# Peptides against a protein of PDB entry 4N78, part 294

Target 1, 186 residues: chain A of PDB entry 4N78
Amino acid sequence: HFQVICRLLGYQGIAVVMEELLKVVKSLLQGTILQYVKTLMEVMPKICRLPRHEYGSPGILEFFHHQLKDIVEYAELKTVCFQNLREVGNAILFCLLIEQSLSLEEVCDLLHAAPFQNILPRVHVKEGERLDAKMKRLESKYAPLHLVPLIERLGTPQQIAIAREGDLLTKERLCCGLSMFEVILT
Target 2, 155 residues: chain B of PDB entry 4N78
Amino acid sequence: MAELQMLLEEEIPGGRRALFDSYTNLERVADYCENNYIQSADKQRALEETKAYTTQSLASVAYLINTLANNVLQMLDIQASQLRRMESSINHISQTVDIHKEKVARREIGILTTNKNTSRTHKIIAPANLERPVRYIRKPIDYTILDDIGHGVKW

## One batch from the design tools (peptide; made by RFdiffusion4, then SolubleMPNN)

Design b2_p28_3_s3 (from b2_p28_3, 18 letters changed)
Fold by OpenDDE base, seed 2:
Structure b2_p28_3_s3 (fold): chain B 186 residues (1-186), chain C 155 residues (1-155), chain A 28 residues (1-28)
Amino acid sequence: as target 1 above (186 residues)
Amino acid sequence: as target 2 above (155 residues)
Amino acid sequence: MEIRRSLLENRVRLARELQEEAARRAAE
């Protein structure tokens, strides 16, 4: 699904969605969630000592449940605050998955374009073969596919300009050095 | 452009007119041949003359048709070439617009990005022993491994 | 090609002249 979304929206559509999600998240965090957190901080027990480990995990849980009973029983916490936190969480996950999907698409594009851009994979060298000789043969084999040099030789000035710009756009991808998710986390 | 205009405005219409004129002349020639045959005491000579006129007329018409046909073909070729050039121009404009749109889109999304902290992943020191690329034995993907993952219907 | 074209053009011209002459004779 996320791959399809990435393909349909493209960079522009993804940017718009991400911007709107950031606005929503900001609104939720600075609005409702902040208000509830402030209120919860006010009603939190000032002194909550860790019970002795001898009570075991169930006893410790019961202790904290008792201390936090008023908070846990606060209906709005579950229905509103936790819901908003879920929405924020979903938004974060959405952004992460979109970025991952986009990165995959970009990598695929780079791989598909590679033979046309004189980007060749490192070839496996069998024992006794020189890597340099094999790479040179490979380069020679794919040399006719180099799009920009081909167009520079055979094309019109306009075609050359378009080919160069297209080549640049193909090489420069977000996955090469940029992260959207890191921006969302800040 | 000048050649196409000449074909459209002069040569093709001229060729058509020539064919019409030829048609009219052929009728006159036919009438002459008929009358000449009827009036002539030497029917054989009249017939030979008619054959000569017929052959000449046929050759003339054939030439006129051929010339006109060639001019029409030439006209069509020029028009086809013009259309191809126009198509090329439109395609170039379209590509330019697409590139521009892509650049704008990339700028927009770029605002929402930061540089990946490429933590210098420690040079994956290639283990000194380059594990021989284990021949990727395409093990059939056992999809049953995923049977326990998700809310799918356990068969 | 040019020679062939010129020969054909001359033949067509001659053919037209003959047609015109025939037409003139028919009118007489």
Scores: peptide ipSAE 0.023, ipTM 0.711, DockQ to the pose 0.010
Fold by OpenDDE base, seed 4:
Formats: C-alpha cells, sequence, structure tokens
Structure b2_p28_3_s3 (fold): chain B 186 residues (1-186), chain C 155 residues (1-155), chain A 28 residues (1-28)
C-alpha cells in the first residue's frame, strides 16, 4: 500500500502529506498532549521517594501504583491523551514507511536507468577472469545506450539540455543521502 | 507557409475547376464526334478524328488528375511536416514543464529532508572462521508451527 | 521546387490549350 501511495503521490504529493502530518503532530504535541502533561505534572506526588529495595519488585510496583492511583484511574488520560499519543505514533510510523517505500521506488528507478547512464553493476567474476576486462566489455556493450552522450552527438541544444537535466534528476534521488524521517524526529 | 497557402487557395481549387471544365468540354467533344460521325460521308475519317479527340481528352484528363494529385500530395507533405514540427515543439514544452514540476517537487520534499548520518556501519567483521557453506537442505515448511500463532480457528 | 512547378504549370497550360483547341474545332 505504501508503495502505491508513493507512486501515486510522487515527490510533491508526499511532501504535502508529510507537511500536513507534521502539522498534525505538532498540533497534538503542543496542544492536547502538552496540556495533559502539564496537568499530570501538577497532580504528580510532590514527594515520591524510592521505596527501599527490601520491598522487592512487587512491593515497589505496588507503592508506585498506590502513589499514582489517581493518575492511572484518570479516564481522560486513556481516552484522550493516550489516543493522541497513538495518533502521533501512527504518524511517525506512517512517515517511516513512506520513506522506506519511496526509497525502494527510487532504487528501482536508479536501477532501471543505470544502463542508460553508464552505471553498470559489478559483474560476477569467475576464477581466472579479470574483472576489468569484463567490465570493459560490458561498458562497450551498453555504450550505445548512453542517452546523454547520444543526444549530445545527435540532438539539438534544447534536447541536450533536457537530456542533461533529466539525467541529473534521475541520478539524484533522496535515497542517496537524504532522510525525511530524521527531520520528523527532530 | 506561402507554398501551402498557394496550394490550398490556388493550385488545388484551380485543378479541381480545370477538371470540371474538362468534363464540360469532353461532353461537347463527345457530342461533336457523334454528330460528325453521323453527318460525315467519310466515316473512316470521322472515326479517326474521334479517336484522336478521345486520346487527347484522356491524356488531358490524366494530366489534370496527375497534377492535382501531386499538388494534394505536396500539400499533405507540407502539412505533415508542420505537424511534426508542432509535435516536436509540444513535446519539448511538455518535457520542460515536467522537468520543472519535478524540480519543484524535489525542492518541496527536500525541505523535509536532512542528510543521512551515515553512521559508519560497523564493519561486519567477517567471522574469522568462514562457516562452511552449509548445504541448503530444503526442509519442507511445516506450516503447523504457525497454528498456535494468532486467532486461528482450531478446527 | 520552382522549376518543377514551372514545368507543371507549362504542362497544364499546354493541356488546356489542346482541350480548348479541340473544343473550338468541335464548335466550328
Amino acid sequence: as target 1 above (186 residues)
Amino acid sequence: as target 2 above (155 residues)
Amino acid sequence: MEIRRSLLENRVRLARELQEEAARRAAE
């Protein structure tokens, strides 16, 4: 599904969706969540000392449960605050999955364009074969497919310009060094 | 453009008119030949004259048709060339627009990106002992292992 | 192209003249 979304939206659509999601997340964080956090901080026990380790883990848990009973039993915390946190979490996950899917699509595009851009995969070399010789042969084989040089030789100036720009756009992908998800975490 | 205009406005219409005129003239020639043959004492001469007129008429019509056809073909060639040029121009514009749109889109999404901190992926230290390629033994997938995983209806 | 056009025009003219002459003779 995310791959399809990426294909349908393209870069522009993804950008718009991501921007809107960021706005939503920001709104949730700065709005409802912040308010609840502030309220919770106000109602938090002013003195919550660590129980003695002698009470063991269950006793310590019970202690904190008792101290936080009023907070835990606060119904709105579960229904509103936690829901908003889920929404934020879902938004983050959505962004992650979109980025991953986009990266896959970009890689596919790069791979498909590679023969036309003189980007050749490293070939498997059997024992006794020289990699360089094989690569050279491969380069020679695909040389006629090199789009930009071909157009530079045969095309109009306008075509050459378009070809170069297209080539550049094809080569420069987000997956090569950019992350959207890192921005979201920031 | 001038050549195409001349073909469209003068040559082709002129050729068509010439064919129509030729039709009318041929009808007159036919009438003449018929009457001449009927009235002439020398039927053989009249017949030869008719043959001559017929040959001439056919040649004339053929010429007119050929000329018109050539003009039409020329017109079509010019139009085809113009269409190709227009197509090329449109394609160029389209490509330019697409590139522009793509650039804009990339800028927009680029604003939402940061450089990947390529944390130096820990060099996968190749284990010193190259695990002997364990012969892939195709074990049949036992799907029953998954029977206890999930809300599967225990039939 | 101009030469071809002129040749064609001359041929058309000649063909018309021949038809007109035939028509004139037919009218006489």
Scores: peptide ipSAE 0.027, ipTM 0.724, DockQ to the pose 0.011; fails the geometry check
Fold by OpenDDE base, seed 5:
Structure b2_p28_3_s3 (fold): chain B 186 residues (1-186), chain C 155 residues (1-155), chain A 28 residues (1-28)
Amino acid sequence: as target 1 above (186 residues)
Amino acid sequence: as target 2 above (155 residues)
Amino acid sequence: MEIRRSLLENRVRLARELQEEAARRAAE
C-alpha cells in the first residue's frame, strides 16, 4: 500500500501529505494532549515512592494501582487522550513507512538508471582474474548506453541541457542523504 | 519555406490550370476529329489521325497528372517535415515543464528533510580475546519452582 | 496524410497505365 501511495503521490503529493500530517500532530500535541498532560500532572501524586520490596510484586502493583486509581478510572483518559496518542503514533508510523517505501522506489530508480549513467556494480572476480580487466570490459559493454555523452555528441544544445538536468535529477535522490523521519521526530 | 510557398502558390495551381486548359484543348481536338471523320472521304485515314491525336492527348494528360501529383507529394512531404519539427518543439517544451515541476516538487519535499545523521557506528573493536563461546548448555528450566506460585489448579 | 499520398500515387499509376494502353492501341 505504501509503495502504491508513493508512486501515486510522487514527491509533490508526499510533501503535501507530510505537511498536513505535521500540522495535525502539532495540533494534537499542543492542544488536547497538552491539556490532559497538564491536568494529569496536577492530579498526579506528588510523592510516589517505591514501596518496600517485602510486599512483593502483587503488593507493589496494588500500591501503584491505589495511588493511580483516580487516574486509571478517568474514562476520558482512555477515550480521548490515549486515542490522540494513538493518532500521533499512527502518524509517526505512517511517515516512517512512507519514507521507507519512497527510499525503496528511489533505490530502484537509481539501479535502473545506473547502466545509463556509467555507474557499474562491482563485479565478482574469480581467483586469477584481474578486477581491472573485468571492469574495463564491463565499461566497454555499457558505453553505448551512456545517455548524457551520447546526447552531447549527437543532440542539440537544448537536448543536451535537458539530458544533463534529467541525469542530475535521476542521481540526486532523497535516499542518498536526506531523512524526513528525523524531521518529524524533532 | 520558400519551396513550400512556391508549390502552394505557383506550381500546384499552375498544374491545375494546365489540366483545365488541356481539357479545353482536348475538347477542341475531339471536335476536330469528329468533323474530320464526317467530312473526310478517306475514313481510314481520318481514323488513324484520330488515333494519333488520342495517343498524344493521353500522353499529355498523363504527363500533367504526373507532374501535379509529384508536386503535391513534395508539398505533403514538406508539411510532414514541418509537423515533425513542431512535434519535436512541443516535446522539448513538455520535457522542460516536467523538469521544472520535478524541481519544484523536490524543493518542497526537501524542506521536510534533514541530513541523515550517519552515526559513525563505533567500529566494534573485536575484543582481542574472543572468549570461546561458552557452549550454551540448555539447563532444563525446572518449572517446579513455579508450583508454589499462584492459585493454579493442581491437576 | 498517408492516405492522400497513396491516392495520388495510385492516380499517377493509373495515368501511366492509360498512356501505355493508348500507345499499345495506337500501335495496333
Scores: peptide ipSAE 0.014, ipTM 0.716, DockQ to the pose 0.016
Fold by OpenDDE base, seed 3:
Structure b2_p28_3_s3 (fold): chain B 186 residues (1-186), chain C 155 residues (1-155), chain A 28 residues (1-28)
Amino acid sequence: as target 1 above (186 residues)
Amino acid sequence: as target 2 above (155 residues)
Amino acid sequence: MEIRRSLLENRVRLARELQEEAARRAAE
């Protein structure tokens, strides 16, 4: 689904969605969540010491349950605060998955374009073969596919300009060095 | 441009008119030949003359048709060429617009990005034994492996 | 090709001239 979303929205659509999500997240964090957190901090037991290990896990749990009874029984915490936290979490996950999906699409595009841009994979060299000779052969084999040089030779000035720009746009992808998710986390 | 205009406005209409004129002339020639044959004491000569006029008339019509056809073809070729040029121009504009849109889109998404911290990944010391690139053996994807994963309806 | 065209053009010209002459004679 995320791959389809990426394909349909493109860079523009993704940008818009991400921006709106960031706004929503910001609103949730600075608004409702912050208010609840402040309130919770006020009502939080001032002294909550770790119970002795001798109480065991059940006793420790019961201790904390008793200490936090008022908080746990606060209905709005579950219905509103936790819901907002889920929404924030979902937004973060959405952004992550979109970025991952976009990166996959970009990598595919790069791979598809590679033969036309003189980007050749490193060839496996068998024992006794010279890497350089094999690479030269490969380069020669794919030389006719080099789009920009071909258009530079045969095309109009306008076509050349478009080809160069297209080539650049094809090479420059987010996956090459940029992260959206890191920005979202900050 | 001038050639196309000449073809459209002068040559083709002129050729059509010439064909119509030829039709009228042929009718007159036919009438003449008929009358000449009836009135002539030397019917053989009149017949030969009629044959000559017939041959000439056919040749003329054939030429007129051929000329007109060629002019029409030429007109169509010029128009086709113009359309191709226009198409090329439109395509160039379209591509330019698309590139521009893409650049804008990339700028917009770009503001939402930061440089990937290329953590100096520890030189993954390539294991000394470069795993021989396992020859991509097209193993048919056995999709049956997934049959046991999930609530798949066993047929 | 040009010679054939020229010959055809000449034949057509001659044919037209003959048609016109025949038409003139028919009108007389």
Scores: peptide ipSAE 0.024, ipTM 0.710, DockQ to the pose 0.011

Design b2_p28_3_s4 (from b2_p28_3, 14 letters changed)
Fold by OpenDDE base, seed 5:
Parts: structure tokens; C-alpha cells; sequence
Structure b2_p28_3_s4 (fold): chain B 186 residues (1-186), chain C 155 residues (1-155), chain A 28 residues (1-28)
């Protein structure tokens, strides 16, 4: 599903969706969640000391339950605050999954373009073969597929310009060094 | 453009007219040959003349057809070349627009991105003080302490 | 379809066209 969404929206659509999600998350965090947190801080026990270990685990749990009773029983916390936190969480997960899906699409594009851009995979050298010789053979094999050099040789100036720009756009993808998710987490 | 125009407006129509005129002339020649054969006392001579006219007529028609065909082929080649050039121009415009759209889209999404912090593998500087492996002294669990607690079934 | 993929496909087609044109020029 996320792959389809990425394909449908493209960079522009993803950017718009991400921007809107960030606005929503910001609104939730700075608005409703902040208000609830402030309220919770007001009702939070000022002094919550660890009870004596002699009470055992059940006694300690009861102690904390009693101290936090007003917070736990706060109905709006369960219904509104937790829901907003879920929405924030879902938004974060959505952004993560979109970025991952986009990265996969970009990697696929890079892999598809690689033979045409003189990007050769490192070949596993069997024992006794020189890596350099094998790479040279591969380079020679794929040399006729290189688009930019061919177009530079046979194409018009306009075609050459477009080919170079296209080549650059194909090589420079977000997955090469950029992260959206890190921005969302900040 | 001038060559294509000449082919379309002059050469091809002219060739078609010439072919039509040739047809009319051939009909006249045929009529002449028929009448000449009927009226001639020397049938053999008349036949030879008819053969000569037939050969000449066929050669003329073949020439006209060949000329017309070549002109049509040339016209088609020129038109095909023009279409290819137009296609190339359209493709150029289309690609230019796509590149522009992609650049705009990348700028927009780029605002939402940051450089991946390649976590420099902090060389876990092994603390210089190799804490001497605390020799795990396996203290043998003295199980004899448990001998007094169990209602041991004396076998 | 991604604009990048479309561009790549178009460049591949252009390569074929240019090679075909070069071949025609050599045959002539």
C-alpha cells in the first residue's frame, strides 16, 4: 500500500502530505497534548517517594496506584489525550513507512539506471581471477549502453543538455544521503 | 520545404497528368495500329509496326510509372523526416517540462529532509583500564546445606 | 510512473533512434 502511495504521489505529493502531517502533529503537540500535560503536572503528586521494599511488589503497586488514582481516573486522559498521542504515533509511523517505501522505489530506479550510467556492481572474483581484468571486461560489455557519452557523440546540443540533466537527476536521489524521518523526529 | 512543395504541387500532379495523357495516346496508337493492320495489304509489315509501337508505348508507360513512383517515395521520405523532426521537438519540450517539474518537486521535498547522520562508528575506545576479568570464582554451591530441610524419604 | 523512470526510458529510446540514424547515414 505504501509503495503504491509513493508511486501515486511522487516527490511533490509526498512533500505536501508530509508538510500537512507535520502541521497536524505540531497542532496536536502544542495544543491539546500540551494542555493535558500541564493539567497532569498540576495534579501530579509533588512528592512521590519510592515506598519501602517491605511492602512487596503488590503493595508498591497499590501505593503508586493510590498516588496516581486521580490521574488514572481522569476520563479525558484516556479518551482524548491517548487518542491524540495515538494519532501522533500513527503520523510518525506513516512518515517512516512512506520514507522506507520511497527509498525502495529510488533504489530500484538507481539499479535500473546503473547499466546505462557506467555504474557497475562489484563482482565477486573467484580465486585466481584479477578483479581489474573482470571489471574491465564488464566495462567493455556495458560501454555501448552508456547513454550520456553516446548522446554527446551523436545528439544535438539540446539533447545533450537534457541527457546530462536527466543523468544527474537519476543519480541524485534522496536515499543517497537524505532522511525525512529525522526531520520529523526533531 | 521547397522540394516537398515542388513534389506535391508540380512533379506528382504533372506525372499523374502525363500518365493519363499517355493512356489517351496509347488508345490512339492502338486504334491506329488496328486500322493500319486492317487496311494494309502487307500484314507482316503492319504487325511489325504494331510490335514496335507496343514496345515503345510500354517503355514510355514504364518510364512514367517509375518516375512517378520515385517522386512519391521521395515525398514520403521528406514527410517522414519532417515528422521525425517534429517528434524530436515535442520530446524535447516534454522532457524539459518533466525535468522542471522534477526539480521543483525535489526542492519541495528537500525542505523536509536532513543529511543522514552516518553515525560515525564511535571507536568504542576500549577503556585503557582493561578491567581485569573478575575471575569468576565458581564457588561450589554447597548443597549439603539443603540436607536438613527436606523430609528425605529414607530409602 | 516516476519522472526519472520516464526520462530514462526516453533516453534509451533516443539512443536507439540515434544509432538507427547513424546506421542509415553509413548505409547511404
Amino acid sequence: as target 1 above (186 residues)
Amino acid sequence: as target 2 above (155 residues)
Amino acid sequence: MSIVRSLLEQQIRLREELLAEAARREAA
Scores: peptide ipSAE 0.431, ipTM 0.795, DockQ to the pose 0.649
Fold by OpenDDE base, seed 1:
Structure b2_p28_3_s4 (fold): chain B 186 residues (1-186), chain C 155 residues (1-155), chain A 28 residues (1-28)
Amino acid sequence: as target 1 above (186 residues)
Amino acid sequence: as target 2 above (155 residues)
Amino acid sequence: MSIVRSLLEQQIRLREELLAEAARREAA
């Protein structure tokens, strides 16, 4: 689903969605959640001493239940606060999954473009074969696929310019060094 | 452009007219040959003349057809070339627009990104002194050492 | 479809066209 969404929205659509989600999250955090947190802080017992171990686990649990009774019984906490936290959580997860899906798509694009951009995978050399010789053979094999040099040789100036720009855009992808999710977490 | 126009407006229509005229002329030649053959005392000569006219007429028609065909082919080639140029231009514009859109989109999404913190895994410089693997002597965990740490029950 | 992918595909097509044109010029 997320892959399809990424393909459908593209960079622009993803940016818009992310911006809106950030606004929503910010609104939830600074508004309702903050208010509930403040209220909870006021209702929270100022002194919560650890009960003596002599009371055993059940007694300790009852003690904490009693101390937190007012918080637990706060109906709005369960209904509104938790819902808002869920929404924030969902938004964060959504952003994460979108970024991951986008990264996968970008990597796929990079891989598809690689043969045409003189980006060759490291070939595993069997014992006894020179890595250099294999790489040279591979380079020679894929040399005719190099787009930019060919277009530079045979194309018009306009075509060359577009090819260079396209090549640059293909090489420079977000997944190479940028993270959206980190921004969302800040 | 001038060549295409000449082909479309002059050469091809002219060739078609010439071919039509040739048809009419062939009919006249046929009639002439028939009459000549009937009226001629020397039928062999008349036949030879008919053959000559027939050959000439066929050659002429063949030439006209060939010329017309070549002109049509040339016209089509020019048109194909024009279409290719138009296609190239459209593609160029399309690509330019796409590149621009992509750049804009990247800027928009870029503001929502930060550099990936590559945790420079500090190469754990193996301490030069490989501490001899201290033979893990299972010392029984003396839990009594923890008796003095924290609010533990003084037994 | 990714704009980048589309661009790549277009460039690949262009490559083919340019090679075909070059071949025609050499044959002429």
Scores: peptide ipSAE 0.341, ipTM 0.782, DockQ to the pose 0.685
Fold by OpenDDE base, seed 2:
Structure b2_p28_3_s4 (fold): chain B 186 residues (1-186), chain C 155 residues (1-155), chain A 28 residues (1-28)
Amino acid sequence: as target 1 above (186 residues)
Amino acid sequence: as target 2 above (155 residues)
Amino acid sequence: MSIVRSLLEQQIRLREELLAEAARREAA
């Protein structure tokens, strides 16, 4: 689903969606969630001592449950605050999944373009063969597929310009050095 | 452009007219040959004349057809070339627009991105003094130490 | 389809066209 969304929206559409999600998250965090957090801080027990280990895990849990009873029973916390937190969480997950899907698409594009752009994968050299010789053979084999040099030789000036720009756009993808998710987390 | 116009307006129509006229002339020639054969005392000569006229007429028609066909082919080639040029122009415009759109889109999404911190692999500076691995001398575990701990059967 | 992929495909087609044209010129 996310792959389809990425294909449909493209860079521009994804940017718009991400911006709007960021606005929503910001609104939720600075608005409702902040208010509830402030309220929770006010009702939080000022002194919460660790119960004796002798009470065991169940006893300790009961102790904390009792200390936090007022908070746990706060109906609005469950219905509104937790819902907003879920929304924030979902938004974050959505952003993550979109970025991952986009990265996959970009990688696929890079891989498809590679033979035409003189980008060759490093071939695993079997023991005894010179890596350099194999790479040279591969380069020679794929040399006729290189688009830009051919177009520069046979194409019109306009075609050459477009080919160069297209080549650059193909080589420079977000996945190569940029992350959106890191921006969302800050 | 002038050549295409000449082909469309003059040469091809002219060739078609010539072919039509040739048809009419062939009919006249046929009539002439028939009459000549009937009226001639020398049938062999009349036949040879008919053969000559027939050959000439066929050659003429063949020439006219060939000329017309070549003109039509030339016309089509010119038109095909024009279409290719137009297609190329449209493609260039389309690609230019696409490139522009892509650049704009990248700028927009770029605002939402940060550089991937390639964590500089901190050179794990191996501490210079590799403490000599103290040869773990497996001291045989003296299990007798445990003999006093628990209700184990003292053999 | 991404614009980038579309551009690539167009360039590949252009390559083929240019090669075909070059071949025609050499044959003439």
Scores: peptide ipSAE 0.400, ipTM 0.791, DockQ to the pose 0.660
Fold by OpenDDE base, seed 3:
Structure b2_p28_3_s4 (fold): chain B 186 residues (1-186), chain C 155 residues (1-155), chain A 28 residues (1-28)
Amino acid sequence: as target 1 above (186 residues)
Amino acid sequence: as target 2 above (155 residues)
Amino acid sequence: MSIVRSLLEQQIRLREELLAEAARREAA
C-alpha cells in the first residue's frame, strides 16, 4: 500500500502530505497533549516510591493503581489525550513507512539506471579469476549502453543538456544521503 | 515545405490526372489498332504495328505509375521526417517540463530532509603511502550498503 | 510513475533512435 502511495504521490505529493502531517502533529503536541500533560503533572503524586518487591506483582499493581487512581479516573485522558497520542503515533509511523517505501523505489530506480550510467555492480569473482579482468569485460559489455556519452557523441546540444540533467537527477536520489524521518523526529 | 506542397498540390494530382488520361488514350490506341488490323491488307504489318503501340503504351503507363509512386513515396518520407521533427520537439519540451517538475518536487521534499548521519566509520587512516591515484575506477556503488539502513524486508 | 524512470526510458529510446540514425548515415 505504501509503495503504491509513493508511486502515486511522487516527491511532490509526499512532501505535501508530510508537511500537513507535521502540522497536525505539531498542533496536537503543542495543544491538547501539552495541556493534558500539564494537568497530569499536577495530579501526579509528588512522591511515588517503588513499593517493596515483597508485595509481589499484584500488590505492586494495586499500589500503582491506587497512586494513579485520579489519573485513571480522568475520563478525558482516555478519550482525548490517548486518542491524540495515537494520532501522533500513526502520523509518525506513516512517515516512516512512506520514507521506507520511497527509498525502496529510489533504489530500484538506481539499479535500473545503473547499466546505463556506467555503474556496474560488483561482480562476485569466483576464486581464481582476476576481478580486474571481469570488471573490464563487464565494462566493455555495457559500454554501448552508456547514455550520456552516446548522446554527447550523436545527439543535439539540447538532447545532451537534457541527458546530462536526467543523468544527474537519476543519480541524485534521496536515499543516497537524505532522511526525512530524522527531520520528523526533531 | 515547398517541396511537400508541390508534391501534394501539383505533382501527385498531376500524375493521377496523367494516368487517367493515359487510360483514355490507351482505349483510343486499342481502337485504332483493332481497326487498322481489320482494314489492313497486310495483317502481319498491322500486327507488328499493334505490338509496337502496345509496348509503347505499356512503357508509358509504367513510367507514369513509377513516377507517381515515387512522388507518393517522397511525399510520405517528407511527412514522416516532419512528424519525427515535431515529435522530437515535443519530446524535448516534455522532458524539459518533467525535469523542471522533478526539480521543484525535489526542492519541496528536500526541505523535509536532513543528511543521514553517516556514522563516521573509522578514520580512513590515510595509509602513509599515497597510493598513486588509482585510476578512479568507478567502484560500482554497492547498493547493498543501503540494505542495512532501511528495515529492508528480507524477501 | 516516477518522472526519473520516465526520463530514463525516454533516454533509452533516444539512444536507440540515435544509433539507428547513425547507422543510416553510415550506410548512406
Scores: peptide ipSAE 0.327, ipTM 0.777, DockQ to the pose 0.725

